# Peptides against a protein of PDB entry 6NYY, part 42

Target 1, 212 residues: chain A of PDB entry 6NYY
Amino acid sequence: KHFEQAIERVIGGLEKKTQVLQPEEKKTVAYHEAGHAVAGWYLEHADPLLKVSIIPRGKGLGYAQYLPKEQYLYTKEQLLDRMCMTLGGRVSEEIFFGRITTGAQDDLRKVTQSAYAQIVQFGMNEKVGQISFDLPRQGDMVLEKPYSEATARLIDDEVRILINDAYKRTVALLTEKKADVEKVALLLLEKEVLDKNDMVELLGPRPFAEKS
Target 2, 212 residues: chain A of PDB entry 6NYY as posed
Amino acid sequence: KHFEQAIERVIGGLEKKTQVLQPEEKKTVAYHQAGHAVAGWYLEHADPLLKVSIIPRGKGLGYAQYLPKEQYLYTKEQLLDRMCMTLGGRVSEEIFFGRITTGAQDDLRKVTQSAYAQIVQFGMNEKVGQISFDLPRQGDMVLEKPYSEATARLIDDEVRILINDAYKRTVALLTEKKADVEKVALLLLEKEVLDKNDMVELLGPRPFAEKS

## One batch from the design tools (peptide; made by RFdiffusion4, then SolubleMPNN)

Design b2_p13_4_s3 (from b2_p13_4, 6 letters changed)
Fold by OpenDDE base, seed 2:
Structure b2_p13_4_s3 (fold): chain B 212 residues (1-212), chain A 13 residues (1-13)
Amino acid sequence: as target 1 above (212 residues)
Amino acid sequence: MTIDRNLTNAPDP
């Protein structure tokens, strides 16, 4: 109890019990978080779900919490599944509402950062090749790019391809699992918070062994 | 123990 509350406080901030979401916004948040939860459940290299909540905390209207594996090395396949999980909220909104919201801003930032890092820091793109450049940090002077404008265009194109591929993969997955996303979203609207046990009861055991 | 979090953001006003 105290440890979970401390983690929730560190991750989410103080519960803003005073943020009354409109019913339609609360529904959007429920389906968004259900998208993250279900994507994480059915992606092999996604982190195990710990908790999903639609109770507003700090700057978040809802959240999904995952237990990352204690690993320092990531494969391209692992990074792709993490991107798909991160896109799960946006994709769920598209599938269920036929519209997207600003709710995915942080998710898209993370996906964008991951895609650029894969291509320009980790050398994981065949067209760009075995290169590694530091990404400009927020607030750093935009140093001149150590590569040509042609390389910059290639990087931008390959980033879009990578993100679009992750997006399409997530659309395919959550379309296949549409009924599961709906079950999770409806249960979130009822309980506001779900844990791993609720997910197991609702969806069955996660199909991938949690590598301890 | 780093917990990864996906957030639904409130729009900045």
Scores: peptide ipSAE 0.238, ipTM 0.822, DockQ to the pose 0.163
Fold by OpenDDE base, seed 3:
Structure b2_p13_4_s3 (fold): chain B 212 residues (1-212), chain A 13 residues (1-13)
Amino acid sequence: as target 1 above (212 residues)
Amino acid sequence: MTIDRNLTNAPDP
């Protein structure tokens, strides 16, 4: 109890008890977070879910918390599943509401950064090839790209392809698991906070062994 | 341990 509350304070900040979302927005957040939670549950290389919440904290209206594995090397498959998990909120909104919101802005930023890194830093794209360039840091004036405009276009195209592939994979997964997303969302609307045990009770055991 | 947090962001005012 005290330890969990301390972690919640450090990670989430103080519960903004004062930020009452309208019921429709609260519903959107619940389904968004349920999308993340369910995607993470059924993707092998996604990090295990620790907690999911729709209690507004700081700048977040909701959040999902994961326990990352201590690893230094990431495979292309691992990065893809992480992208899919990160897209889970946006995809859930699309599936359930037929509309998208600004709630996925940070998610899309992360996905975009990951996609560019995979292609231009990690050499993980066959068309672009075995190349590695430093990505401009925030605030660095990229004076000259170390590649041609044709290569720039190719990179941009392959980034879009990679993100779209991750998106489609997530759509397929959450469409298959649509009933599970709804169960999680409805339970979130009731309890506002779910842990791993709630997820096990609701969905059954995660199909992937926790690598201790 | 860096807990990765997916945030549903409120729009910045």
Scores: peptide ipSAE 0.231, ipTM 0.817, DockQ to the pose 0.166
Fold by OpenDDE base, seed 5:
Structure b2_p13_4_s3 (fold): chain B 212 residues (1-212), chain A 13 residues (1-13)
Amino acid sequence: as target 1 above (212 residues)
Amino acid sequence: MTIDRNLTNAPDP
């Protein structure tokens, strides 16, 4: 308990005990985080869930914490499942509320960065091909792109296709698991924080062996 | 205000 709280403080920042969310916003956060948690639970290549919380910390209103795998190499399938898990919050909002919020901004940023990296750095797209370009970092002078405007349009189109495929996969998954997302969201609204054991009690054992 | 804080500094891939 005390050690976990210390880790939570280091990772999540200080609990903003003073930030009272409106009940409807707290509900939105609970379903958003439940979407991340359930997507991660049922995706083979997602990182194992450690904790999910709807207690506001720093700039976050909630979070799902995962145990990263100690790996240096990522497959296309692993990157796709990671994208789907990251989209889980946005997809949950769409499924349960029929609306989307600004809460997914950082998730969409990560998904966008991953999609561009897969296509232009890792050579993982068949249409763009076996190419690797350094993406301009924030603040680098945009030097001339080492590819044509036609290639730029192709990259943009294939990024959109990849993100939309990840989104559709996440919609299919969380629609199938809609009752599980509801269970997690309702329990979050009650307990505010869930751990891996709470998830096992609620959903059963994760269907994928923990790669130790 | 973003709901999800990826508090894990997962290195950006």
Scores: peptide ipSAE 0.082, ipTM 0.711, DockQ to the pose 0.155
Fold by OpenDDE base, seed 1:
Structure b2_p13_4_s3 (fold): chain B 212 residues (1-212), chain A 13 residues (1-13)
Amino acid sequence: as target 1 above (212 residues)
Amino acid sequence: MTIDRNLTNAPDP
């Protein structure tokens, strides 16, 4: 309890129990978070779900929390599944509402950062090749790019391809699991907070062995 | 333990 509350405070900030979302916005948040939760449940290399909430905290209207494994090295496949999990909210909104909201801004930022890092830091793209350079940090002077404008265009194109591939994979998954996303969203609207046990009761055991 | 989080953000005012 106290440890979870401390983590929640660090992650989400203080619960804005006084922030009343309109019913339609709360529904959007529930389906968004359900998309994250279900994507994480059915992706092998996604981190195990710890908690999902539609109670507003800080700047967040809802959140899904995952327990990362103590891992220092990531494969391309692992990074792809993490991207898909991160896109789960946006994809859920598209599938259920036929519209997208600003709610996915942080998710898209993370996906964009991951895609660029894979291509320009980790050398994980065959067309760009075995290159590694530092991405400009916030506040660093725009150092001249150590590559041509043609290479810059190639990087931008390959980033879009990678993100689109992750997006399509997530659409396929959440379309297959559409009924599960709806079950989670409806239960979120009822309980506002779900844990791993609630997910097991609703969906059955996660199909991937938890590495103990 | 860094807990990863996915947030549904409100637009910055």
Scores: peptide ipSAE 0.233, ipTM 0.821, DockQ to the pose 0.165; fails the geometry check

Design b2_p13_4_s4 (from b2_p13_4, 5 letters changed)
Fold by OpenDDE base, seed 3:
Structure b2_p13_4_s4 (fold): chain B 212 residues (1-212), chain A 13 residues (1-13)
Amino acid sequence: as target 1 above (212 residues)
Amino acid sequence: MTIDKNLMNSPDP
């Protein structure tokens, strides 16, 4: 109890007991977080879910917490599953509401950064090839790109393709698991916080062995 | 252990 509360306080800040979301917004948050949770549950290379919450904390309306594996090397497949998990919230909103919200802004930023890194830093795209460039840091004026405008266009196109592929994969997954997303969302609306045990009770054991 | 957080943020005004 005290340890969990301390972690929650460090991670989320103080519960804003005063921030009452409208029921419709609270519903959107619940389905968004359920999308992340379910995507992470059924993607092999996603990090295991520890906790999901729709209690607003600080600037966050909801959050999912994962236990990352200690790894230094990432495969293309691992990065794709991470992108899919990160898109899970947006995809859930689309599937259940037929509309998208600003709630996925940080998710899309992460996905965008990952996609560019895969293509221009890690050489993971066949069309762009075995190249590695430093991405501009926030605030660095990129005076000159080390590649042609044609290569710039190719990079931009392949980034969009990669993100769209991740998006489509996530749509397929969460459409297949639509009932599970709804179960998680409804339980979130009831309990506001779910842990791994709640997820096991609701969805069954995660289909991937926890690599200890 | 860095817990990764997916935060659904309210839009900054």
Scores: peptide ipSAE 0.231, ipTM 0.820, DockQ to the pose 0.157; fails the geometry check
Fold by OpenDDE base, seed 5:
Structure b2_p13_4_s4 (fold): chain B 212 residues (1-212), chain A 13 residues (1-13)
Amino acid sequence: as target 1 above (212 residues)
Amino acid sequence: MTIDKNLMNSPDP
């Protein structure tokens, strides 16, 4: 208990006990975080869920915590499942509310960065090919791109295709698991915090062996 | 142990 609270404080920041969300916003957060949790539960290459919370901390309204695998190499399939898990919140909002919110901004940033890296750094796109360019970091003078404007347009198109494919995969998954997302969201609204054991009790054992 | 956190952020005002 005390050690978990200390880790939560370090990772989530101080609980803003003073930030009272409107009931509808708290509901949106619960379904958003449930989308992440359920997507991660049923994606083979997603990291194991440790904790999910709808208690506001710092600038965060809610969060899901995962135990990353100690790995140095990522496959295209692993990166896709990570993208799908990251899109789980946005997709849950669409499925349950028929609307999207600004809450997915950081998720979309991560997905966008991953998609560009796969195409222009890791050579994982067949149309763009076996190329690797350093992406300009935030604040670097945009030196001349080492590729043509036609290649730039191709990259942008293939990034959009990759993100849309990840989005559609996530929609299919969370539509199939819609009842599980609802169960997790409702339990979050009751308990505000769920751990791995709560998820096992609610959904059953994760269908993928924990690679120790 | 690095813990990955997916944060739902409020928009900056």
Scores: peptide ipSAE 0.239, ipTM 0.826, DockQ to the pose 0.156
Fold by OpenDDE base, seed 1:
Structure b2_p13_4_s4 (fold): chain B 212 residues (1-212), chain A 13 residues (1-13)
Amino acid sequence: as target 1 above (212 residues)
Amino acid sequence: MTIDKNLMNSPDP
């Protein structure tokens, strides 16, 4: 209890128990978070779900919490599944509402950062090749790019391809698991908070062995 | 343990 509350405070800030979302907004949040939860459940290299909540905290309307493994090295496949999990909220909104909201802004930021890092820091793109350079940090003077404008365009194109591939993969997954997303969303609307045990009861055991 | 979080945020006004 106290440890979970401390983690929740660090992650989301103080519960805004007084913040009443409109029913339609709360529904959007529930389906968004359900998309994250279900994507993470059925992606092998996604981190195990710890908790999902639609209780507003700080600036957050909802959140999914995952327990990352102690891992220092990531494969391209692992990074792709993490991108798909991160896109799960946006994809769920598209599938269920036929519209997208501003709620995915932080998710898209993370996906964008990951895609650029894969291409320009980790050398994981065949067209761009075995290059590694530091991405400008917030506040660093725009150092001259160590590459041509043609290379810049290639990087931008390959980033879009990578994100679109992750998006399509997530659409395929959550379309297949559409009924599971709906079950999770409906249960979120009822309970506001779900843990791993709730997910096991609803969906069955996660199909991937938890590395103990 | 760094807990990864996916936050749905309201846009900054």
Scores: peptide ipSAE 0.229, ipTM 0.819, DockQ to the pose 0.157
Fold by OpenDDE base, seed 2:
Structure b2_p13_4_s4 (fold): chain B 212 residues (1-212), chain A 13 residues (1-13)
Amino acid sequence: as target 1 above (212 residues)
Amino acid sequence: MTIDKNLMNSPDP
């Protein structure tokens, strides 16, 4: 109890019991978080789901918590599945509502950062090649890019390709698992919080062995 | 133990 509450406080901030979402907004949050949860469930290299909540905390309307593997080295395939899991909320909104919201802003920031890091820091793109440049940090003087404008355009194009590929992969997955996303979303609307056991009861065992 | 989170944020006004 105390440890979970401490984790919840660190992750979401203080529970804003006073934040009353409109029913349609609460529904959007439930399907968004269900998208993350289901994507994480069916992606091999996604982190195991611990908890998903639609109880507003701090600036967060909902959240999914994952147990990361103690991992220091990431493959391109692992980073792709993490991008897909991160896109799961946005994709769920598109599939179920035919519209997108501002709720995915932080997710898109993370996906964008990951895509740029893969291409310009980790050398994971064949067209850009085996390069590694420091990304400008927020607040750092925009130092002149150590590469040509042609290379900058190539990077931007390959980032879009990578994100679009992750997006399409997530659309395919959550379309296949649409009924599972709906089950999770409906149960979230009822219980407001789900754990791993609720997910196992609802979806069956996760198809990938949790590497301890 | 670092817990990763996906947070649905409300836009800052």
Scores: peptide ipSAE 0.234, ipTM 0.821, DockQ to the pose 0.156

Design b2_p13_5_s1 (from b2_p13_5, 6 letters changed)
Fold by OpenDDE base, seed 1:
Structure b2_p13_5_s1 (fold): chain B 212 residues (1-212), chain A 13 residues (1-13)
Amino acid sequence: as target 1 above (212 residues)
Amino acid sequence: MEKISSSTIAPPP
């Protein structure tokens, strides 16, 4: 209990019990987090869901917490499913509200970083090829790119393609599972916090065996 | 180790 709360504080910040969201914002957060939770549930290479919450913490209005696998090597397929899970919130907002919010900013940052890393660090794109260079860190002098402007345009195009493919995959999944997203969102609006057992009760057992 | 994988973020003021 105290250790889990300490980890939650480090990762999510302190619960801001004082932040009262407007009902429509709380609804948006519930469907956003439900999108993450359901995407993570039905994607093979997503991390198992532990907890989903619409209680604001730090700068977060809600969060989904997962048990990461102890993994040092990632496949392209694993990275794609992680991107889809990360897009689950934005996709849920689009499906249910026909509008997008600023709430997905951190998710889009993570997806963008992952897409660039796959293409320019891991050599996972066939058109760009087996190249690897360090992405500029915050505060590094942007040294001249070790590639031409034509290669820069190709990288930008392939990043967009990769993100769009992940987005389309997530749209297809959450459209198929739309009723499950709604069940999770509605229960979040009632309970504010769901655990893995609540998810099993709503959705049935996760279709992928949890590696013990 | 527990990881928060996603969060809905409030815009900066």
Scores: peptide ipSAE 0.187, ipTM 0.799, DockQ to the pose 0.429
Fold by OpenDDE base, seed 5:
Structure b2_p13_5_s1 (fold): chain B 212 residues (1-212), chain A 13 residues (1-13)
Amino acid sequence: as target 1 above (212 residues)
Amino acid sequence: MEKISSSTIAPPP
């Protein structure tokens, strides 16, 4: 209890009890977070869900908390499932509301960064090939790219393809699991916070054994 | 270390 609350404060910030969302926005947040939670539940290489909340913290209106695996090496498949989990909120909004919000901005930033890193740092794209360039840090003036404009266009195209593939995979998953997303979202609107046990009661055991 | 993997972010004011 005290340790979990301390971690929550460090990661999420203090609960903003004063930030009253409109009921429709609160509903959007619930379905967004349910999308993340359900995507993470049914993706093999996603981190185990610990908690999902629609209580605002810092700049976050809701969040899903996971227990990351202690690993130093990531496969393409692992990175893809992480991208899909990260897209789960945006996809849930699209499926349930037929509209998207600005709420996914940080998710899209993370997905974009991951996609570029896979292609230009990790050499994980067959068309771009076995290359590794440092991505400009936020605030660095990109003076000269170490590759041609043709390579730049290829990178941009392959990044878009990778993100779109992750998006389509997430759409397929959350469409299949649409009823589960609904159940999680509705229970979030009731309880505001769900733990792993609530998720097991609602969805059944996670189909992937936690690698101890 | 527990990680927040996702959050719905409020737009900048």
Scores: peptide ipSAE 0.190, ipTM 0.804, DockQ to the pose 0.435
Fold by OpenDDE base, seed 2:
Structure b2_p13_5_s1 (fold): chain B 212 residues (1-212), chain A 13 residues (1-13)
Amino acid sequence: as target 1 above (212 residues)
Amino acid sequence: MEKISSSTIAPPP
């Protein structure tokens, strides 16, 4: 309890018990977080889900919390599944509501950053090739890009392709698991917080062995 | 300290 609360404070900030969302917004949050949770459950290279909450914390309206594997090396496949998990909220909103909200802003930022890093830092794109450039940090003077405008356009195009492929993969997954997303969302609306055990009871055991 | 990854819904700016 105390340790979990301390971790929750570090990740999500202080619980905003006084922040009452409108029922429709709370529903949107529940389905959004359910999308993350279910995507993380059924993606092999996603981090194991620890907790999912629709109780607002800090600047967030809800969150899914995962136990990351201590790893220093990531494969392209691992990064893709992480992107899909991160897109799970947006995709869930699209599937269930036929509309998207601003709720995925931070997720899209993370996905965008990951996609650019894969292409321009990790050399993981065949068209761009085996290149590695430092991404400008926020607040750094945008030094001249070490590549042509044609290469810049290619990078931007391949980033969009990568994100769209991750999005399509996530749509396929959460469409297949649509009933599971709904079960999780409905249970979130009831309990506001679910742990790994709640997910196991609801969905069965995670199909991928947790690397110990 | 186990690093925890989180996904969060941000309120509109």
Scores: peptide ipSAE 0.188, ipTM 0.798, DockQ to the pose 0.514
Fold by OpenDDE base, seed 3:
Structure b2_p13_5_s1 (fold): chain B 212 residues (1-212), chain A 13 residues (1-13)
Amino acid sequence: as target 1 above (212 residues)
Amino acid sequence: MEKISSSTIAPPP
């Protein structure tokens, strides 16, 4: 109990006890978080879910907490599954509400950064090729790109393709698992916080053995 | 600062 509360404070900040979300906003958060949780559950290379919460903390209205594997090398397939998990909230909103919210802003930032890194730093795109350039840091004036305008356009196009492919994969997954997303969302609305055991009770054991 | 509705959070190191 005390250790978990300490971790929660470090990760999420202080509970905003005074922040009462409207019921519709709380519902949106529950389905958004359920999308992340279920995507992570059924993606082989996603990190294991530890906790999912719709209790507002710090800047967040909800969160899904994962245990990352200690690894130094990432495959293209692993990075794709991580992108899909990160898109799970946005996709859940689209599937259940037919509308999108600003809630996915940080998720989309992460997905965008990952896609650019895969293409321009890791050489993981066949059309762009075996190149590696430093991404501009936040605040660096990119005076001159080390590549042509034609290459810049190609990079932008391939980033969009990669993100769209991840999005489509996530839509397919969460559509197949739509009933599971609903179960998780409804249980979140009841309990506000779910752990791994709640997920196992609800969905069964995660289909991928945790590589310990 | 705009409210993030949700985020994927890593455990603290």
Scores: peptide ipSAE 0.075, ipTM 0.709, DockQ to the pose 0.123

Design b2_p13_5_s2 (from b2_p13_5, 5 letters changed)
Fold by OpenDDE base, seed 3:
Structure b2_p13_5_s2 (fold): chain B 212 residues (1-212), chain A 13 residues (1-13)
Amino acid sequence: as target 1 above (212 residues)
Amino acid sequence: MEPISSSTIAPPP
């Protein structure tokens, strides 16, 4: 109890008790978070879910908390599943509401950064090839790109392909698991916070053994 | 910065 509250304060900041979301916005947040939670549950290489909440904290209206695996090396498959999990909120909004919100902005930023890193830092794209360039840091002068404009266009195209593939994979998954997303979203609207045990009660055990 | 609806977060180390 005290430890969990301390973690919640560190991660989320203080509960904004004064920020009463309208019922429709709270519903959108619940389905968005349920999308993240369910995607993470059914993706083999996703991090295990610890907690999901629709209680606004700091700058977040809701959050999904995961336990990252202690690993230094990431495979292309692991990075893809992490992208899919990150897209789970946006995809859930699309599936359930037929509309998208600004709520996925940070998720899309993370996905975009991951896609560029995979292609230009990790050499994980066959068309671009076995290259590694440093991405411009925030505040670095955009030095001349060490590659041609043709290569820049190729990178941009392959980034879009990678993100679209992750999006399509997430759409397929959450469409298959649509009833599970609904169960999680409805229970979030009731309890506001779910843990791993609540998820096991709703969905059954996670189909992937937690490699300790 | 506009509030985000969600974030995927890791537990604090």
Scores: peptide ipSAE 0.057, ipTM 0.697, DockQ to the pose 0.122
Fold by OpenDDE base, seed 2:
Structure b2_p13_5_s2 (fold): chain B 212 residues (1-212), chain A 13 residues (1-13)
Amino acid sequence: as target 1 above (212 residues)
Amino acid sequence: MEPISSSTIAPPP
């Protein structure tokens, strides 16, 4: 309890119990977070779900919290599944509402950063090749890119391809698991907070063993 | 490693 609350404060900030969302927005958040939760449940290389909440915290309207594995090395497959999990909210909104909201802006930022890092830092793209360049930090003078404009265009194209592939993978997954997303969303609207045990009761055991 | 959270974020005002 105290440890979980401390982690929640670090991740999400203080609970804004006074922030009352409109029912339609709260529904959107519930399905968004359910998308993250279900994607994380059925992706092999996703981090284990700890908690999903639609109680606003800090700037967040809801969140899905995962326990990261203690690992220093990530495979391309692991990074892809993490991207899919991160896209789960946006994809859920599309599947259930036929529209997208601004709610996924942080997720899209994370996905964008991950995609660029995979391509230009980790050399994980065959077309771009075995390159590693430092990405400009926010606020650093954008020094001249150590590669041509043609290479820059290629990088940008391959980033879009990678994100779109992750998006399509997530659409396929959450379409297959659409009923599970709905179950989670509906239970979130009732309980506002779900833990791993609630997810097991609702969906059955996670199909992938947690690597301890 | 810090816990990873995916969150629905309100747009800036």
Scores: peptide ipSAE 0.178, ipTM 0.782, DockQ to the pose 0.513
Fold by OpenDDE base, seed 1:
Structure b2_p13_5_s2 (fold): chain B 212 residues (1-212), chain A 13 residues (1-13)
Amino acid sequence: as target 1 above (212 residues)
Amino acid sequence: MEPISSSTIAPPP
């Protein structure tokens, strides 16, 4: 209890019990968070879902909380599935509402950062090759990029390709699992908070063995 | 590692 609450505070901030969303906004949040939850459920290398909530906390209107694996090394496949899970909210909004919202801003930031890191820090792109340089940190003078404008354009193109591939993969998954996203979203609108047991009741056991 | 939380973020005011 205290540990979970501490993690929830770190992740979401303080619960804003006074923040009342309009019903349509609450519906958008429910489908957004359901998209994250279902993507995480059916992606092998995604972290196991612990909790999903549409109760506003801090600056968040809802959240999905995962149990990260204690790992120091990430594969390209793991990073892709994490990107897909992170895009799950945006994709769910598109599938169910035919419109996108500003709610995915933090998700898109994370996906963008991951894509750039894969290409320019981890050397995971064949066209850019086995290069590694530090990404500008907030407040660092953008020192001259240690690469040409042609390389900059190539990096930008390959980042876009990687994100688009992750997006398409997520669209395919959540389209296949559309009924499951709807089940989760509808139950979120009723309960506001779901745990792993609620997800098992709705979707069945996660198809990937949780490494205990 | 920060627990991966996706959060639907309210737009900046």
Scores: peptide ipSAE 0.173, ipTM 0.783, DockQ to the pose 0.545; fails the geometry check
Fold by OpenDDE base, seed 5:
Structure b2_p13_5_s2 (fold): chain B 212 residues (1-212), chain A 13 residues (1-13)
Amino acid sequence: as target 1 above (212 residues)
Amino acid sequence: MEPISSSTIAPPP
């Protein structure tokens, strides 16, 4: 309890009990967070879900919290499943509401950053090849890109392909698991906070063994 | 490793 609360404070900041969302916004958040939770549940290389909440914290209107594995090396498959999990909120909004919101902005930023890193830092794209360039940090002078404009266009195209592939994979997954997303969302609207045990009761055990 | 959270963010003011 105290340890979990400390972790929650570090990640999300203080709980904003005073931030009253409209019922429709609260519903959108519930389905968004349910999308993250369910994607993380059914993706092999996603981190185990610890908690999902629709109680606002800091700038977050809701959150899904995961226990990351202590690892120094990430595979392409792990990075893809993390991208899919991160897209789970946006995809859930699309599937259930037929509309998208600004709520996914941070998720899309993370996905975009991951996609560029995979292609230009980790050499994980066959078309771009075995290259590694430092991404300009925010505020660094745009030093001349160490590659041609043709390579820049190729990078941009392959980033888009990678993100779209992750998006399509997430759409396929959450469409297959649509009933599970709805169950989680509805229970979130009732309880506001779910833990791993609530998820096990609702969805059954996670199909992937927690690799200790 | 810090626990990873995905969050729905409020729109910029």
Scores: peptide ipSAE 0.165, ipTM 0.778, DockQ to the pose 0.496

